# Peptides against a protein of PDB entry 3OGK, part 112

Target 1, 307 residues: chain A of PDB entry 3OGK
Amino acid sequence: ATPDRLSRRFPNLRSLKLKGKPRAAMFNLIPENWGGYVTPWVTEISNNLRQLKSVHFRRMIVSDLDLDRLAKARADDLETLKLDKCSGFTTDGLLSIVTHCRKIKTLLMEESSFSEKDGKWLHELAQHNTSLEVLNFYMTEFAKISPKDLETIARNCRSLVSVKVGDFEILELVGFFKAAANLEEFCGGSLNEDIGMPEKYMNLVFPRKLCRLGLSYMGPNEMPILFPFAAQIRKLDLLYALLETEDHCTLIQKCPNLEVLETRNVIGDRGLEVLAQYCKQLKRLRIERGADEQGMEDEEGLVSQRG

## One batch from the design tools (peptide; made by RFdiffusion4, then SolubleMPNN)

Design b1_p19_1_s4 (from b1_p19_1, 10 letters changed)
Fold by OpenDDE base, seed 2:
Structure b1_p19_1_s4 (fold): chain B 307 residues (1-307), chain A 19 residues (1-19)
Amino acid sequence: as target 1 above (307 residues)
Amino acid sequence: SLFEEVEEPDLALYEKRLA
């Protein structure tokens, strides 16, 4: 469809989702300058879609100018912006969004590729937003943002329920976790193994409502930090955990209310057997390829068709 | 097979929906 045709048919559209690259092609296999540009759509949104409050761009090319135009056109009416695996913008574009869209509830840029100029966008968001419910920059590389701004967001946004971040050292997020009293979902961070201080994370305090979790680089030494609340865990993202087959079995046994599991092939047939035995409420299982893809499918650490 | 092969542009190999 074309933007003009969409506007003519649905002038009162409130939610728009666009996919710019073919589903059959992985984003990382396509050059950054390949794909659909959002520019024609942003123009149409600005001119003819005056009730639009939710925008989801997936695998699109988005410029700072596009974001600036979108921000100014929708302003406080924009409640959701998802830049899902997009590219072409810088943090200046993000700054424009959070500056002009003061009541945004969902901001996502998961797996997007961008140029980072500074951390002003997160600071601006922290200074002025009180509406945020979902913040997601999972699998991104922000090096210039402050964990203090994340803490401020948690303190000011009392409806904040889901936060997914990049590689923040988890200990730097202690203040954030204390402030995020209503947080139900957290993904990302960075657990860093320290042989000289094996229990450095054991006293980490998580939000009491936390039930969807994915801690990056969590190994078997850090895994016990989940045990006190493992029974309330509903979703686990273990894609970037450093758990072997037996570690999976140990953790799964402690999560009887698990509904969603995302992990790698390392779970193996053994892990699947344990999963079937202990997790009777499981709704969705996602298994991705990993370094353990090589070898016999029915061997330990590999999932076969038996599972 | 209990698993459905994922055709999405990600690293997923299998997905199973139980409910």
Scores: peptide ipSAE 0.032, ipTM 0.577, DockQ to the pose 0.103
Fold by OpenDDE base, seed 3:
Structure b1_p19_1_s4 (fold): chain B 307 residues (1-307), chain A 19 residues (1-19)
Amino acid sequence: as target 1 above (307 residues)
Amino acid sequence: SLFEEVEEPDLALYEKRLA
């Protein structure tokens, strides 16, 4: 499809999702600068798709100029922007989005590649937005943003329900969790084990409605912080947890209401058996092969083709 | 078998986080 054909057929289009690479494309097999440019689509949005409030770019090349044009064209009418595995922009482009789209509800840049110039975009978002519901920069490496701005966002955005972040030290997010009273989903952060302080994270207080969770680098020593509310967990992202097979079994049996599990093949056949036994409400299971499992001959730590 | 093999999975997630 072409932009002009789309606008002619659907002049009142409210939601647009574009994919710039084949579904089968892997990041390591295709150059980052290969794929579709959003430029012609942004031009068409600006000119002819004046009802558009949701934009999702997946695996596309997005420049700061593209983001600036999109931001100015849709302004406060833009409710959703997802830069999903995109590349080509800097934090200046993000700044333009949050500056001009003051009522944005969903901002996603998960797994996008960008040049980080500063943390102004998050600060601007914190200073002016009260509409945000979903903020997702999962699997990104922002180093110049402030957890204090994240806390401010939580305080000001009453409808904030899902936040996925990079490798913030979890203890720096205590204020954020306290402020995010309606938060239902959190992924990311960084749990850093300290042998001198084994109870380092045991006093963490999570939002009361939290039911979808994925804490990065969570090991068996940190896992117990979930036990007080494990019964209300509906979704677990364990892709980046440091849990072995037995740890999976321990956690899963404490989550009887689990509906979605994402993990690595370290869960093993034993973990799957435990999952089947204790999680009767399971709707979706995603198992990936992790790099750390390569070459391992641990029968328990592998998902077999049996059964 | 309870599971079907998913061909061409997105393995980049795990590798990216470990880096």
Scores: peptide ipSAE 0.023, ipTM 0.519, DockQ to the pose 0.157
Fold by OpenDDE base, seed 1:
Structure b1_p19_1_s4 (fold): chain B 307 residues (1-307), chain A 19 residues (1-19)
Amino acid sequence: as target 1 above (307 residues)
Amino acid sequence: SLFEEVEEPDLALYEKRLA
C-alpha cells in the first residue's frame, strides 16, 4: 500500500507497522519506488494521521529529519516508537524524539544501525519522561550513554517493566536494578569474567519481579546468580550467553516455569531432552545458528532433526 | 521434526510454538 491510500482508508489509524522487507506474498503490494524509506510515510503521518500513537518501522531507512518530523507531528500523542532493525539515523534523531515526545511509553531501536554522536538522548529522556514502560536498545552499541541516566529513568518511570540494553557492564547497573522495582524483563548488559575475582557478580540484586531475562556473555561461572530466582523465570534469552550444552541442561532444570526459550544450536539434542522433561509450560522455542557452529566437533552441541 | 523452519532473514533455524 501507499501512504496516501492508507490515510484515505484509515484516517483514524492509531497504530502503524511498516516492514521494509515483506514476505514474498506481500511484496507485490508494496511499491518498489518507496525504496524502504520512511520519509513518505512520515509525511503522510504528519499531515493526515492525527490519531496515530504507535509507530513501528521494521527494516526501513530512517533519517534524523524523518524522526524530527515525526516527533514534532505527534509530540506527546506518540506513545510507541519502534525502530526495529532500521538504519540511517543518528542519536540526534533520537534526541528529537525524546525531546518532543515526553509521554512516550515504548521506545525501541533494537538491532538498528546508527551513528552515535553523544548520550544526550538518554539524558533528556531521564530528565523529562515519567511514562516509559518499555525501553529497548538491545543489540546496539552505545558507548556515550550513562548508566546513571538509566537509573534515573527507573526511579522516575514507575511503570517501567521491560528494559533491554547494549553492553553495559552489569555492575554499573546495580543502581538501575535497585531503582527498577517493577521491572519484569531485562536483556543485555555485559558479564565480564574475572579469574581473579570470581565472585564479583554474586552480590547482584535483581528486581523482585524479574521473570524475563537475557544476560549477555553469561558463562557457567556467572550462571549461578540466576539460581535464587530461576523458578520464576518465564522467558530466557541465551542467544548471547556463553553456555555449553551441559550448562544449558543445568540451567533449564532450574527453570520449571519457563515459557519461552531462545538459544543457539549449542543446546543440542540433550538440552532439548532436558527441556522437555523439566519445562512443561514451554510455549515457544527458538533455536538459532551461532558461533558455536564453527567447526564444532561436539555432537551434543548440535540440534539434529531428531528434535 | 518438532521444529518449524523460520523463514525470516535472520539466523533463526527453528521455531516451535507449543499449544
Scores: peptide ipSAE 0.031, ipTM 0.570, DockQ to the pose 0.059
Fold by OpenDDE base, seed 5:
Structure b1_p19_1_s4 (fold): chain B 307 residues (1-307), chain A 19 residues (1-19)
Amino acid sequence: as target 1 above (307 residues)
Amino acid sequence: SLFEEVEEPDLALYEKRLA
């Protein structure tokens, strides 16, 4: 489809999702006219789709100018922006979005690649937004944003229910977790092993309603911090956890209400057996291939085609 | 055998949807 055809057919469109090519193609030279640039769509949104409140770009090329145009065109009418595995923008583009769209409820840039200029976008969001429900920059690389701004967002946005972040040291998020009273989902952060302080995370307090969780770099030594509320967990993201097969078995046994599990091949046939035994509420299982795959079906930590 | 490869091939994902 083309932008002009869409606007003619649906001038009162409220939600738009556009998909580009697989990420692998984005590392090669991409032709200007393959359809991966959002520019013509943003132009059409600005001119002819004035009821649009939700925009989802997946694997698209997005420039700061595109974001600026979108921000100014939709302003406080924009409730959802998802830059899903996109590239081509900087944090200046994000700043424009949060500056002009002060009633945004969902802001996602998961797995997007960008140039980081500063942390102003998160600060601006913290200072002026009270509507945010979902904030997601999972699997991104930010070095200039402040965990204090995230805490401010949690304090000011009473409807904040889902937050996914990059590699914040978890202890820097203590204030955030305390402020985020209604948080149901958290993914990301960074658990860092400290031989000199093995119990440094044991007193970490999570939001009381937390039931969807994915802590990056969580190993078997840190895993026990989940045990007090493991029965409450409905979704686990273990893709970036440092758990072996037996660790999976240990954790899964403590999560009888688990509905969604995302993990790597390391779970193995053994882990799947434990999962079937203890998690009767399971609705979705996602397994990624990883470095754990050795090509042997009878080896621990491998999921065979028989399973 | 009941696993399906999901849409994103570069991630080598398998997914099983259970009711």
Scores: peptide ipSAE 0.028, ipTM 0.567, DockQ to the pose 0.061; fails the geometry check

Design b1_p19_2_s1 (from b1_p19_2, 10 letters changed)
Fold by OpenDDE base, seed 1:
Structure b1_p19_2_s1 (fold): chain B 307 residues (1-307), chain A 19 residues (1-19)
Amino acid sequence: as target 1 above (307 residues)
Amino acid sequence: MRKRDLVEKPLVYEYEAPP
């Protein structure tokens, strides 16, 4: 559909999701003219979609100008912006969004590629937003944002329930976790093993309602930090955990209420058996191929077609 | 180690329980 056709058919549209390049096209030279730019859509939103409060761009090219136009056009009426696997913008575009859309509830830029100029966008969000429910910049590489701003967001946004971040050192997020009293979901961070201080994470306190979790680089030494609340875990993302098959078995046995598991094939058939035995509420299982398994010739770490 | 380096596409297995 063209933008103009959309607005004519649905002038009162409240939610828009646009998908750019299909997965198959990521491998092939997609012509530049393949309509992957959000510009014509942003123009249409600005002019004709006056009730639009939710925008989701997936695999689109988004410029700072596009974001600025969108921000100014929708302002405080914009409740949701998802830049899902998008590219072409900088943190200036994000700054425009958070500056003008002060009542935004969901801000996502998961797996987006951008140029980072500064951390002002997160600071601005922290200073002015009290409405945020979902913040997701998972699988991004922000180096100039402050964990203090994240803490401020948690303090000010009482409805904050889901936060997914990049590779922040988890210990830098202690203040955030303390402030995020209603947080149900957390993904990201970075657990860094320290041979000289193996217990450095043992005193980490998580939000009491936390039930969806994905800690990056969590190894078997850090895994015990989950045990006190493992029974309340409903979703577990182990895709970037550093757990072996046996570690998976250990953790899964402690999560009887697990509904969603995402992991690598290192879980193995044994892990799947344990999962079936202990996790009777499982609704979704996603297993991806791990790059690290090329070195583990041990048959135990592979998911066979029998599982 | 970059997160992107830990996972290779395509998806090996996806299960969704019936409603």
Scores: peptide ipSAE 0.130, ipTM 0.810, DockQ to the pose 0.534
Fold by OpenDDE base, seed 2:
Structure b1_p19_2_s1 (fold): chain B 307 residues (1-307), chain A 19 residues (1-19)
Amino acid sequence: as target 1 above (307 residues)
Amino acid sequence: MRKRDLVEKPLVYEYEAPP
């Protein structure tokens, strides 16, 4: 469909989702440079889609100019912006969004590729937004944003329920977790092994309602931090955890209310058996191939057709 | 270690429970 045809047919459109790449791109079968530009759509949104409150661009090329135009056109009417696996913008574009769309509830840029100029966008969001419910920049490489701004967001946004971040040192997020009283989902961070301080994460306090979790680089030494609330966990993202088969078995056994599990094939047939035994409420299981298995000679870390 | 280096595509297995 063309943008002009869309607006003519649906002048009262509230939600728009555009996909620049086929689903096959999810499997890295399509080059990253293959995609559509959002520019003609943003032009149409700006001119004719006055009721649009939710925009989802998936695998699209998005410029700062596109974001600026969108931000100014929708302003406080924009409730959701998802830049899902997009590219072509900088943090200036994000700054424009958060500056003009002060009532945004969902801001996602998961797996997007961008040029980072500064951390002003997150600071601006922290200073002015009180409506945020979902913040997701999972699988991104922000280096100039401040954990303090994330804490401020948590303090000011009482409806904040889901936050997914890049590789922040998890200890820098202590203030954030304390402030995020209603947080139900957290993904990202970075657990960094310290030979001199093996228990450096043991005193980490998570939000009381936390039930969807994915801690990056969590190994067997850090895994026990989940045990006090493991029975509350409904979703685990272990895709980027550093757990072996036995570690999976240990953790899964402690999560009887698990509904969603995402992990790598290191879970093995044994882990799947344990999952079937202890997680009777499981609704979704996703297993991806791990690169770490190239070094694991042990057949036990492979998911077979028997599992 | 980068997250992108931990996972290789394609998807090995996906399960969704029946409604």
Scores: peptide ipSAE 0.114, ipTM 0.798, DockQ to the pose 0.567
Fold by OpenDDE base, seed 3:
Structure b1_p19_2_s1 (fold): chain B 307 residues (1-307), chain A 19 residues (1-19)
Amino acid sequence: as target 1 above (307 residues)
Amino acid sequence: MRKRDLVEKPLVYEYEAPP
């Protein structure tokens, strides 16, 4: 479909999702630089799609100019922006979005590649937004943003329910968790093992409504921090956890209300058996291949085709 | 270890229960 045909047929369009790369690109069969530019779509949005509230760009090239144009065109009418696996922009583009779209509810840039100039975009968001419900910069490499701004966002945005972040030290997010009273989903952070302080994370207090969780680099020593609320967990992202098969079994047994599990093949057939036994409400299971498989000759860490 | 180094594509297994 062309932008002009879309606007003519659906002048009152509220939500738009664009995909710039075919699914085949997931297999590295297509060069990384092969993608659609959002520019013609942003132009069409600005001119003809005046009721558009939600924009989702997936695997597209997005410039700062595109973001600036979109921000100014939609302003406070923009409720959702998802830059899903996009590239070509800097944090200046993000700054423009949060400056002009003060009522944005969902801001996602998961797995996007960008140039980081500063942390001003998150600071601006913290200073002016009270509407945010979903913030997701999972699998990104922000180094210049402040966890204090994240805490401020949590304090000011009472409807904040889902936050996915990069590799923040989890202890730096204590203030955030305390402020995020309505948070239901958290992914990311970084758990760093300290042999000298094995219990450094045991005093972490999570939001009371937290039920969807994915802590990065969580090992078996840190896993017990979930046990007090494991029964309320509905979604686990263990894709980047450092859990072995037995650790998976231990955790899964404590999560009888689990609906969604994402993990690596380290779960093994044994983990799948435990999952089937204890998680009767399971709706979705995603298993990805781990890079660590080359070293584990042990049959227990592989999901067989028999399942 | 970087997150990207932990996971290889493609997806090995996906299950979705029917509504």
Scores: peptide ipSAE 0.124, ipTM 0.807, DockQ to the pose 0.569
Fold by OpenDDE base, seed 5:
Structure b1_p19_2_s1 (fold): chain B 307 residues (1-307), chain A 19 residues (1-19)
Amino acid sequence: as target 1 above (307 residues)
Amino acid sequence: MRKRDLVEKPLVYEYEAPP
């Protein structure tokens, strides 16, 4: 489809999702003629798609200029922006979005690659947005953003229900969790083992409605922090947890209402058996190959065709 | 340890229950 054809056919379009080339294509190898750039679409949005409130770019090249144009064209009418596995922009582009689109409800940049200039975009979002429902920069590498801004967002955005972040130290997010009273989903953070303080995470208090969770680098020593609310967990992302097969069995057994599980093959056939036994509401299971296979002494950590 | 270093492609298994 071409941008001009889309606008002519659907001048009142409210939601647009554009997909670039599949994962097999390196972002750098997307030819200009393959529609990998959002520029022509942003131009069309700016000129002809005045009802557009939701934009989802997947695997596309997005420049700061594109983001700036989009931001100015849609302003407070933009409710959703998803930069899903996109590249080509900097934090200046994000700043433009949050500056001009102050009523944005969903901001996603999961697995996007960008140049980080500063943390101003998150600060601006924190200072001016009260509408945010979903914030997702999972699997990104922000080093210049502040956990305090995340806390401010939680305090100001009463409808905030889903937050996925990079590798913030979880203890730096204590204030965020306290403020995020309506949070249902959290993914990311970083649990860091401290031999000198093995119980440093035991006093973490999670939002009461939390039911979708993925804590990065969670090991068996940290896993018990989930036990008080394990029965209400509906989704677990264990893809980046540091749990062995037996740890999976222990946790899964405590999550009878689990609907979605994402993990690595370390779950093993044993973990899958436990999952089948205890998680009767399971709707989705994703198992990825772990790089840690080389370290698994136990053959039990492999998923066979029987599982 | 980096997240990207924990996972290898391709996906081993994916199940989605019918609606």
Scores: peptide ipSAE 0.126, ipTM 0.811, DockQ to the pose 0.511

Design b1_p19_2_s2 (from b1_p19_2, 10 letters changed)
Fold by OpenDDE base, seed 5:
Structure b1_p19_2_s2 (fold): chain B 307 residues (1-307), chain A 19 residues (1-19)
Amino acid sequence: as target 1 above (307 residues)
Amino acid sequence: KRKRDRTEKPLVYEFEAPP
């Protein structure tokens, strides 16, 4: 579809989702005419799609100029922006979005690649937004943003229900968790082993409604922090957890209401058996090959074709 | 130590129960 054809057919379009090339193809020179660039779409949005409130770009090339144009064109009417696996922009583009779209409810840049200039975009969001429901920059690398701004967002955005972040030290998010009283989903962070202080995470207090969780680098020593609310967990992202087969079994047994599990083949056939036994509400299972599994000598950590 | 990777990992198994 071309932008002009879309606007002519659907001038009152409220939601637009554009999909670019698969990531494997993004490393190849994307021809300008392939539609991998959002520019012509942003132009069309700006001119002809005045009711558009939700934009989802997946695997698209997005420039700061594109984001600036979109931001100014939709302003407070923009409720959702998803930059899903996009590239080509900097944090200046994000700053433009949050500056002009002060009523944005969903801001996603999961797995996007960008140049980080500063942390101003998150600060601006923290200072001016009270509408945010979903913030997702999972699997991104922000080094210049402040966990304090995330805390401010949690305090100001009472409808904030889902937050996914990069590699923040979890202890720096204590204030965030305390403020995020309605948070249902959290993914990301970083749990860092400290041989001298193995209990450093035991005092973490999670939001009471938390039921979808993915803590990065969670090992068996940290896993017990979930036990007090394991029965209310509905989704687990264990892709980046440091759990062995036995640890999976232990955790799964404590999550009888689990609906979605994402993990690595380290779960093994044994873990799958335990999952089937204890998790009768399971709706979705995703098992990926881990990069570390070539080194796991434990034969139990393999998912066979029987599973 | 395992790090988060942006590369798509090979899928071993995925299912989604019908609604």
Scores: peptide ipSAE 0.045, ipTM 0.723, DockQ to the pose 0.608
Fold by OpenDDE base, seed 4:
Structure b1_p19_2_s2 (fold): chain B 307 residues (1-307), chain A 19 residues (1-19)
Amino acid sequence: as target 1 above (307 residues)
Amino acid sequence: KRKRDRTEKPLVYEFEAPP
């Protein structure tokens, strides 16, 4: 559909989701000259979609100017912005969003590629937002943002329930976890094994309501940090964990309330058997091929067609 | 250490139980 057709048909639209690379069935609905740019849509939002509260761009090109225009047009009425696998913007665009949209509840930029100029956007968010419920920059590379700003967000946003981050050292997030009293979901971080300090992470205190978790680079030595609350875990993201088949079995046995598991084929048929035995509430299972497991088709720790 | 990469890796399978 063209932006103008959308606004004419639905002038009171509250939620918009655009996909830049549609499935073949949706291709005929996208103008050929649209190019995956959000610009014409942002123009239409600014002019004609005055009740729009939620915007989700997936696999689109988004400029800083587009973000600035959107921010100014919707201001505190914007509750959700998702830049899902988008590109073309910088942290200046993010700064504009958080500066003008001070009541934003959901901010997502998962798997987006951008130019990082500074960490001001997260600082501004920390200084002025008290409404945030979901913050997600999972699978992104921010090097200039401060974990202290994340802690400030947790302190000020009492409804903060889901946070997904990039490669923060998990120990730098201790203050964040302490402040995030209502946090239910956490993904990302970085666990860095220290051979000289095997208990480096054993004193890590997680939020009491945490039940959806994905710690990046978690190995078998770090896995025990989950055991005190494993029974309350409902979702695990093990895609980026450094667990072998037996480690999966050990962890799964401790998670009887697991509803969602995302992992790699390293779980193997043995891990799937254990999963079936202990996780009777399982609703979703996603198994991906690991990059490190490419070419190991004949090795142990693969999911067969029996699984 | 394995790097986080969600490049289009072939899915082995995905199961979703009906609601």
Scores: peptide ipSAE 0.043, ipTM 0.730, DockQ to the pose 0.552
Fold by OpenDDE base, seed 3:
Structure b1_p19_2_s2 (fold): chain B 307 residues (1-307), chain A 19 residues (1-19)
Amino acid sequence: as target 1 above (307 residues)
Amino acid sequence: KRKRDRTEKPLVYEFEAPP
């Protein structure tokens, strides 16, 4: 569909999702540089889609100018912006969004590629937003943002329920977790093994309502930090956990209310059997191939076609 | 140390229970 055709048919459109790359791009069948620009859509949004409050760009090229135009056109009417696997922007574009869209509830840039100039966008968000419900920059590489700004966001945004981050040291997020009283979902961070301090993370206090979780680099030594609230876990993202088959079995047995599991092939047939035995409320299972699994010829670490 | 792979990988398995 063309932007103009969409606007003419649906002038009162509230939500728009655009996909720039076909699914075939996942298989390297399409050059990485193949993608749609959001520019013509942003122009149409600005001119004719005045009721649009939710925008989701997936695998599109987004410039800072596009973000600035979108921000100014929608301002406080913009409730949701998802830059899902997008590229072409810098943190200046993000700064424009959070500066002009002060009532934004959902801000996502998961797996987006961008140039990081500074951490001002997160600071601005922390200073002026009280409406944020979902913040997601999972699988991104922000190096100039402050955990303190994340804590401030948690303190000021009482409706904050889902936060997904990059490689923050989990111990730097203690203040954030304490402030995020209504947080239900957390993904990302970085658990760093310390041979000299095996209990480095044992005193970590999670938000009381936390039930959807995906800690990056969580190994079997860190996994016990989940045990006190494992019974309330409904979603686990183990894609980037450092758990073997047995570790999966151990954790799954402690999560009888698990509804969604995302993991790697390392779960194996054994892990699937344990999952079926203990997780009677399971609604969704996603298993991906790990890059490290090419060497594990062990039948136990592979999901067979028999299941 | 396993690095997070940002490449979309083919699904090995996906299950969704009916509502």
Scores: peptide ipSAE 0.051, ipTM 0.756, DockQ to the pose 0.690; fails the geometry check
Fold by OpenDDE base, seed 1:
Structure b1_p19_2_s2 (fold): chain B 307 residues (1-307), chain A 19 residues (1-19)
Amino acid sequence: as target 1 above (307 residues)
Amino acid sequence: KRKRDRTEKPLVYEFEAPP
């Protein structure tokens, strides 16, 4: 559909989701005039979609100018912005969004590629937002943002229930976890094993309501930090965990209320058997082929068609 | 140390239990 057709048909549209071509198609020279740019849609939103509260761009090219226009056009009426696997913007565009959309509830930029100029966008969000429910910059690389701003957000946004981050050292998020009293979901961070300090993470205190979790680089030595609340875990993202088949079995046995599991082929048929045995509430299972598993000829760590 | 790979990994399979 063209932007103009959308607005004419649905002038009272409250939610818009646009999908660009799959990444496999991005290897073909996307013609400049291809429907991958959000610009014409942002123009249409600004002019004709005055009730729009939720915008989701997936695999789109988004410029800072597009974000600025969107921000100014929707202002405090914008409740949700999802830049899902988008590209073409900088942190200046994000700054514009958080500056003008002070009542935003959901801000997502998961797997987006951008130029990072500074951490001002997160600071601005921390200083002025009290409405945030979902913050997601999972699978991104922010180096200039402060974990203190994340803590401030947690303190000020009492409805904050889901936070997904990049590679923050998890110990830098201690203050955040203490402040995020209503947090139900956390993904990301970075667990950095220290041979000289095996108990480095054992004193981590997670939010009491945490039930959806995906800690990056969690190994078998760190895994025990989940055991005190494993029975309340409903979703696990183990895609970036450093767990072997046996570690998966150990953890899964402790998660009888697991509803969603995302993991790698390393779970193996053995892990799937354990999953079937202990996780009777499982609703969704996603298994991806690990990049590191291409070299592991170990038959035990592969999911076969038998499982 | 394994780095988080952002590339779309080949899906082995996805199962959703029917409601």
Scores: peptide ipSAE 0.047, ipTM 0.740, DockQ to the pose 0.617; fails the geometry check

